# Peptides against a protein of PDB entry 4N78, part 213

Target 1, 186 residues: chain A of PDB entry 4N78
Amino acid sequence: HFQVICRLLGYQGIAVVMEELLKVVKSLLQGTILQYVKTLMEVMPKICRLPRHEYGSPGILEFFHHQLKDIVEYAELKTVCFQNLREVGNAILFCLLIEQSLSLEEVCDLLHAAPFQNILPRVHVKEGERLDAKMKRLESKYAPLHLVPLIERLGTPQQIAIAREGDLLTKERLCCGLSMFEVILT
Target 2, 155 residues: chain B of PDB entry 4N78
Amino acid sequence: MAELQMLLEEEIPGGRRALFDSYTNLERVADYCENNYIQSADKQRALEETKAYTTQSLASVAYLINTLANNVLQMLDIQASQLRRMESSINHISQTVDIHKEKVARREIGILTTNKNTSRTHKIIAPANLERPVRYIRKPIDYTILDDIGHGVKW

## One batch from the design tools (peptide; made by RFdiffusion4, then SolubleMPNN)

Design b2_p22_7_s3 (from b2_p22_7 with A11T K12R E13Q R16L)
Fold by OpenDDE base, seed 4:
Structure b2_p22_7_s3 (fold): chain B 186 residues (1-186), chain C 155 residues (1-155), chain A 22 residues (1-22)
Amino acid sequence: as target 1 above (186 residues)
Amino acid sequence: as target 2 above (155 residues)
Amino acid sequence: DPFDTITDEQTRQVVLEAFEKL
């Protein structure tokens, strides 16, 4: 689903969706969540010491249940605050999954374009083979597929310009060095 | 341009008129042949003359049709060439607009991005301006670095 | 017969002229 969304929205659509999600998250964090957190801080026990281990797991649980009774019984916490936190969490996950899906699409594009752009994979060198000789053979093999040089030789000036710009846009991808998710987390 | 204009305004209309005129003339020839055959004492000679006129008329019409057809074909070829040139121009404009839109879109999404840690194996030159996508340097790519991100396209 | 009024020579000339225009 996320892959399809990325394909449909493109860079511009993804940017718009991300911006709107950030606004929603900001609104939730600075508004309702902040208010509930402040209220919770006021009702939190000022002194909560770890009970002795001699009380066992059940006794420790009862202790914390008693200490947090007022918080647990706060009905609005479950209905409103936790719901808002879920929404924030979902928004964050959505952004992460979109970025991952976009990265996959970009990688696929780069891989498909590589033979046509004189971008060669690192070749595994077998024993007894020279890396340089193997790379030269590979370059020679794919030389006829180099699109920009081909168009420069056979195309019109306008076609050459478009080919160069297209080549540049194909090579410049977010997955190469940029992250949206890191910005979302700040 | 001048050739197309000559075809459209002079040669094709002229050929059509010639063909129309030939129709009228052929009727006259037919009438003559009929009358000549009826009036002639030598019916065999009249028949041979009619055959000769028929052959000549057929050849003339065939020539006129062929000439007109060739001119029409030439006109269509020129028009097709013009259409192809126009299509090429439109495509060029469309591609230019698409490239521009893509650049704008990339700037917009670029504002929402920061530099990530790249593998030391690839010298990626990050643009100084965060608003622009990172340029990919033409170096041999180790695709294994992308195995965690990609579906592992086996070449 | 309207064809009887046209001399053979006149008809021939008209036909020749018609063929020359073709």
Scores: peptide ipSAE 0.020, ipTM 0.621, DockQ to the pose 0.004; fails the geometry check
Fold by OpenDDE base, seed 1:
Structure b2_p22_7_s3 (fold): chain B 186 residues (1-186), chain C 155 residues (1-155), chain A 22 residues (1-22)
Amino acid sequence: as target 1 above (186 residues)
Amino acid sequence: as target 2 above (155 residues)
Amino acid sequence: DPFDTITDEQTRQVVLEAFEKL
């Protein structure tokens, strides 16, 4: 599903969605969540000492339950605050999954473009074959597919310019060194 | 452009008119040949003359048709070439627009990105002080300590 | 009749002129 979304939205659509999600997250964090956190801090016991170990696990649990009773019984916390936190969590997960899906699409595009851009994978050399000879053979095999040199030879100046720009845009992808998700986490 | 205009405005219409005129002339030639044959005492000579005119007429018409056809074909070729050029221009514009849109999109999404932090392998600095593993001596939990806290009503 | 010959020649000339215009 996320792959389809990435294909449909493209870079522009993804950017818009991410920006809007960031706005929503910011609104939730600075608005309702912040207010609830402040309220919780006010009702938080000022002194919460560890009960004596002699009370055993049940006694300790009851102690903390009693100390936190006001927080646990705060109905609005469960209904509103936790829901907002879930929304934030979902937004973060969505961003992560979109970035991952986008990265996969970009890698696929790079792989598809590679033969046309004189990008050859490192070939596994079988025992007895020289790496250099194999690479030269591959280069020769794919040489006719090099798009930019071909257009530079046969194309108009305008076509050459477009080809070069297209080549650059094809090579430069976010997955090569950029992360959106890291921005979301900051 | 000038060549196409000449073909459309002069050569092709002129050729069509010439062909139409040839029809009228051929009718006159036919009438002449018929009358000449009827009136001539030497029917064989009249027939030979008619054959000559027929051959000439056919050659002339064939020439006119061929010329007209070639001009039409040339016109179509020029128009096809113009259409191809127009298509190329449209494609160029389309590609330029697409590249521009892509650049804009990339700038926009780029604002939302940061450089991937190379995972600095935080050298887990092993805390130098090997705090001696306090041997977790599993002291058996003596549950008898809880016996005194329960005001269990001794039935 | 010399007039028939003239008329034929005139007609021939008209036909020849018509063919020359083709």
Scores: peptide ipSAE 0.019, ipTM 0.633, DockQ to the pose 0.003
Fold by OpenDDE base, seed 2:
Structure b2_p22_7_s3 (fold): chain B 186 residues (1-186), chain C 155 residues (1-155), chain A 22 residues (1-22)
Amino acid sequence: as target 1 above (186 residues)
Amino acid sequence: as target 2 above (155 residues)
Amino acid sequence: DPFDTITDEQTRQVVLEAFEKL
């Protein structure tokens, strides 16, 4: 699903969705969640010491239940605050999954474009073969597929300019060095 | 442009008119040949003259049709070339716009990105001196030490 | 026949002119 979303939205669509999600998350964190956290901090016991182990597990549980009674009885915490936290969590996960899916798509694009851009895969060298000789053979094999040099030789100045720009756009992908998720976490 | 205009306004219409006029003229020639054959005392000569006019007429019509056809073909070739140039121009504009849109989109998403912390995995060069793994001898934990600690009901 | 009044030479001239226009 996320892969399909990435393909359909493209960079612009993803950017818009991410911006809106960031706004929503910010609104939830700075608004409703912050208010609940402040309220919870006010009702939080100032001194909560670990009870003696001599009280046993039931006694310790009862102790904490008593200390947290005001928090447990706050009905809106479960219905509203936890729901908002879930929404924030879902938004974060969504952003992560979108970035991962986008990265996969970009890697696929790079791999598909590689033969046309003089990007050669590292070839496994069998015993006795020189790596350099094998690489030269590969270069020679794929040389006719180099799009930009081909267009530079046969194309009009306008076509050459477009080809160069297209080549640059194909090579420069987010997965090569950029992360959206890190921005979302900050 | 001048050549196309000349073809459209002068040569092709002129050729069409010439072909139409040829039809009228051929009818007159046919009438002449018929009358000449009827009135002539030398029927053989009249027939030969008719054959000559027929051959000439056929050649003339063939020439007119060929000329007109060539002019039409030339016109179509010029128009096809113009359309191809226009198509190329449109494609160029379209590609330019698409590239621009992509650049804008990438800038927009780029604002939402930061550089990946390339964890330079510092190759922790394992210090050459592999400290001999100290053989961990598991000593059994004697839990009897705890027998005196707690209200264990001596059943 | 509109050509009955035309002399042989006149008829020849008309035919020649007709062919020259072709």
Scores: peptide ipSAE 0.017, ipTM 0.640, DockQ to the pose 0.003
Fold by OpenDDE base, seed 3:
Structure b2_p22_7_s3 (fold): chain B 186 residues (1-186), chain C 155 residues (1-155), chain A 22 residues (1-22)
Amino acid sequence: as target 1 above (186 residues)
Amino acid sequence: as target 2 above (155 residues)
Amino acid sequence: DPFDTITDEQTRQVVLEAFEKL
């Protein structure tokens, strides 16, 4: 699903969605969540000592439940604050998954374009074959597919310019060194 | 431009007029041949003359039709060439606009990106025990796995 | 041959019909 979304939205659509998500997240964090956090801090017990280990896990749990009774019984925390936190979490996950999906699509595009851009994979050499000879053969095989040189030879100046720009746009991808998710986390 | 104009304004209309004139002339020739055959004492000679006129008339019409047809074809070829040139120009503009849109889109998304922090190789403090660094043998990504999925040249 | 005359008239008619379609 995320791959389809990436394909449909493209770079521009993804950018718009990400920007809006960031606004939403910011609004949630600075607004409702912050307010609830402040309220929770005020209601927090001033002194919460560790109970004796002798009470065991159930007794310790009851102790903390009693100490945090006012917080646990705060109905708005469960209904509103936690919901907002879920929304933030979902937004973060969405951004992560979109970036991952986009990266996959970009890699696929790069791989498909590679033969046309004189980008040859390193071929596994079987025992007894010279790597250089094999690579040379491969280069010769794909030489006619090199789009930019072909257009440079046969095309008009305008076509050449477009071909070069297209080639550059094809080579330049976010997956090569850029992360959106890191920006979202800051 | 001048050739197309000549074809459209002069040659093709002229050829059409010539065909219409030829039609009228053929009718006259036919009437003449019919009358000549009826009135002639030597019917064989009149028939031979009629055949000669018929052959000549057919040849002339064939020539006119051929000339007109060729002119029309030439006109269409020129027009087709002009359309192709226009199409090429439109395509060029379209491609330029698309490239521009793509660049804008990439700038927009680019604002939302940061350089991937090459994780500083956490100095893997080699534990004092020289566990031989498992040479991360980068298994070369065998791209041959993708050979079956695309329209690519089966090697 | 009367057939030759008919063929000539038929030829004439075909030619005339072709012109009427133009």
Scores: peptide ipSAE 0.018, ipTM 0.624, DockQ to the pose 0.005

Design b2_p22_7_s4 (from b2_p22_7 with A11T K12R R16L)
Fold by OpenDDE base, seed 3:
Structure b2_p22_7_s4 (fold): chain B 186 residues (1-186), chain C 155 residues (1-155), chain A 22 residues (1-22)
Amino acid sequence: as target 1 above (186 residues)
Amino acid sequence: as target 2 above (155 residues)
Amino acid sequence: DPFDTITDEQTREVVLEAFEKL
């Protein structure tokens, strides 16, 4: 699904969605979540000592439940604050998955374009074959597919310019060195 | 431009008129030949004259049709060439616009990106025990796994 | 037909002229 979304939205659509998500996240964090956090800090017990280990896990749990009773019974925390946190979490996950999906699509595009751009994969050499000879054969095989040189030879100046720009746009991808998710986390 | 205009405005209409006129003339020729044959004392001569006029008429009509046809074909070729040039121009503009849109889109998304922090290789503090660095044998990414996916050249 | 009144010779001339224009 995320791959399809990436294909449909493209770079521009993804950018718009990401920007809006960032706005939403910011609004949630600075607004409702912050307010609840402040309220929670005010109602937090000033002194919460560790109970004796002798009470065991159930007794310790009951102790903390009693100490945090006012917080646990805060109905708005469960209904509103936690919902907002879920929304933030979902937004973060969405951004992560979109970036991952986009990266996959970009890699596929790069791979498909590679033969036309004189980008040859390193071929596994079987025992007894010279790597250089095999690579040379491969280069010769794909030489006619090199689009930019072909257009440079046969095309008009305008076509050459477009071909070069297209080639550059094809080579330059976010997956090569850029991360959106890191920006979202900051 | 001038050639196409001549074809459209002069040559083709002229050829059509000539062909129409030839129809009228041929009817007159036919009438003449018929009357001449009826009135002539020498029927053989009249027949030979009719044959001559028939041959000439056919040749003339064939010429007119051929000329007109060639002019029409030439006109169509010129128009086709013009359309191809226009198409090329439109395509060029379209491609330029698309490239521009793509650049804008990439700038927009680019604002939302940062450089991937190449994780500083945490100095793997080699544990004092010289566990032989497992040579990270970069398994070459076998791209052959993708050979079955897409219109790529099956090697 | 205006040509019905034309002499045979005149008709021949008109026919020849018509052919020459072809």
Scores: peptide ipSAE 0.019, ipTM 0.632, DockQ to the pose 0.004
Fold by OpenDDE base, seed 2:
Structure b2_p22_7_s4 (fold): chain B 186 residues (1-186), chain C 155 residues (1-155), chain A 22 residues (1-22)
Amino acid sequence: as target 1 above (186 residues)
Amino acid sequence: as target 2 above (155 residues)
Amino acid sequence: DPFDTITDEQTREVVLEAFEKL
């Protein structure tokens, strides 16, 4: 699903969705969640010491239940605050999954474009073969597929300009060095 | 442009008129040949003259049709070339716009990105001195030491 | 008939002119 979303939205659509999600998350964190956290801090016991182990597990549980009674009885915490936290969590997860899906798509694009951009895979060298000789053979094999040099030789100045720009756009992908998720976490 | 205009306004219409006029003239030639054959005392000569006019007429019509056809073909070739140039121009504009849109989109998403902390995995060069794994000899914990600690009921 | 000859010659000229225009 996320892969399909990435393909349909493209960079622009993803950017818009991410911006809106960030706004929503910010609104939830700075608004409703902050208010609940402030309220919880007010009702939180100032001194909560670990009870003695001599009270046993039931006694310790009752102790904490008593200390947290005001928080447990706050019905809106479960219905509203936890729901908002879930929404924030879902938004974060959504952003992560979108970034991962986008990265996969970009990697696929790079791999598909590689033969046309003089990006050669590292070839496994069998024992006795020189890596350099094998790489030269690969270069020679894929040389006719180099799109930009081909267009530079046969194309019009306008076509050459477009080809160069297209090549640059193909090479420069987010997965090469950029992360959206890190921005979302800050 | 001038050549196409000449073809459209002068050569092709002129060729069409010439072909139409040829039809009228051929009818006159046919009438002449018929009358000449009927009136001539030398029927053989009249027949030979008719054959000559027929051959000339066919040659003339063939020439007119060929000229007109070539002019039409030339016109179509020029128009096809113009259309191809227009198509190329439109494609160029379209590609330019698409590239621009992509650049804008990438800038927009780029604002939402930060550089990946390439954790340079510093190859922790394992210090060459593999400290000999101290053979952990599990000494059995003698719990009898605890027998004297607590209210253990000596059964 | 001299008129037939003139008519034939005139007709021939018209035919020749018609062919020259072709």
Scores: peptide ipSAE 0.019, ipTM 0.640, DockQ to the pose 0.003
Fold by OpenDDE base, seed 4:
Structure b2_p22_7_s4 (fold): chain B 186 residues (1-186), chain C 155 residues (1-155), chain A 22 residues (1-22)
Amino acid sequence: as target 1 above (186 residues)
Amino acid sequence: as target 2 above (155 residues)
Amino acid sequence: DPFDTITDEQTREVVLEAFEKL
């Protein structure tokens, strides 16, 4: 689903969706969540010491249940605050999954374009083969597929310009060095 | 341009008129042949003359049709060439607009991005302006670095 | 017969002229 969304929205659509999600998250964090957090801080026990281990797991649980009774009984916490936190969490996950899906699409594009752009994979060198000789053979094999040089030789000036710009846009991808998710987390 | 204009304004209309005139003339020839056959004492000679006129008329019409057809074909070829040139121009404009839109879109999404840690194995030159996508350097790519992100395309 | 009024010579001239225009 996320892959399809990325394909449909493109860079611009993804940017718009991300911006709107950031606004929603900001609104939730600075509004309702902040208010509930302040209220919770007021009702939190001022002194909560770890009970002795001699009380065992059940006794420790009862202790914390008693200390947090007022918080647990706060009905609005479950209905409103936790719901808002879920929404924030879902938004973050959505952004992460979109970025991952976009990266996959970009990688696929780069891989498909590579033979036409004189971008060669690192070749595995077998024992006894020279890397340089193997790379030269590979370059020679794919030389006829180099699109920009081909168009420069056979195309019109306008076609050459478009081909060069298209080549540049194909090579310049977010997955090469940029991250949206890191910005979302700040 | 001048050739197309000559075809459209002079040669094709002229050929059509000539063909129309030939119809009228052929009717006159037919009338003559009929009358000549009726009036002639030598029916065999009149028949041979009619055959000769029929052959000549057929050849003339065939020539006129062929000439007109060739001119029409030439006109269509020129028009097709003009259409192809126009299509090429439109495509060029469309591609230019698409490239521009893509650049704008990339700037917009670029504002929402920061530089990520890149593998030391690939010298990726990040643009100084965060608003632009990072340029890919033409170096042999180790695709294994992308195995965690990609579908593992086996070459 | 409307064809009887045209002399052979006149008809021949008209036909020749018509063929020259073809």
Scores: peptide ipSAE 0.018, ipTM 0.627, DockQ to the pose 0.004
Fold by OpenDDE base, seed 5:
Structure b2_p22_7_s4 (fold): chain B 186 residues (1-186), chain C 155 residues (1-155), chain A 22 residues (1-22)
Amino acid sequence: as target 1 above (186 residues)
Amino acid sequence: as target 2 above (155 residues)
Amino acid sequence: DPFDTITDEQTREVVLEAFEKL
């Protein structure tokens, strides 16, 4: 599903969605969540010491439950704050999955373009074969497929310019060194 | 353009007129041949003359048809060439627009990106406010990063 | 009729001229 979304939206659509999600997340964090956090800080017991271990796990739990009873019973926390946190979480997950999907698509595009861009895969060398000989053979095999040199020889100046620009755009992908998710986490 | 115009306005209409005139002339020739044959004491000579006119007439018509046909073909070739040029121009514009759109899209999404921290260091270093690399630093794409992904494509 | 011959010859000339112009 995310792959389809990435394909449908493209870079521009993804950018728009990400921007809007960031706005939503920011709004949730700086608005409702912040307000609840402030309220919780105000009602938080000023002194909450660890009870003695002699009370055992049940007693300790009961102690903390009693100390936090007002917070736990705060209905709005459960209904509104947790919902907002879920929304934030979902937004983060969405961004992560979109980025991952986009990266996969970009990698696929790069791989598909590679034969046309004089990018040769590392050839698995069988025992006894010279790597250099194999690489040379591959280079020779794919040499006719090099798009930019081909267009430079056969194309118009305008076509050459477009081909070079297209080649550059094909090579320059986000997956090569950029992360959107890191921006979202910041 | 001038050649196409000449073909459309002068050569092809002229060729059509020539064929029409030829038809009229052929009718006259036929009448002449008929009358000549009837009136001639030497029927063999009249027949040979008729054959000569027939051959000439056929050659003339064939020439006119061939000329007209060639002009029409030339016209079509010119038009086809013009269409191809137009197509090429449209494609060029389309590609230019697409590249532009892609560049805009890349810029837009680029604003939402930061450099991947390659540092394997275990320290969850709070992302220092790394200055948003404003400028897309054209680093040569190290395709070696793809080496691990390529195992799935069975050639 | 000499006129028929002249007419035919004139017609012939016209026809020949017409063919030469083709």
Scores: peptide ipSAE 0.020, ipTM 0.623, DockQ to the pose 0.004

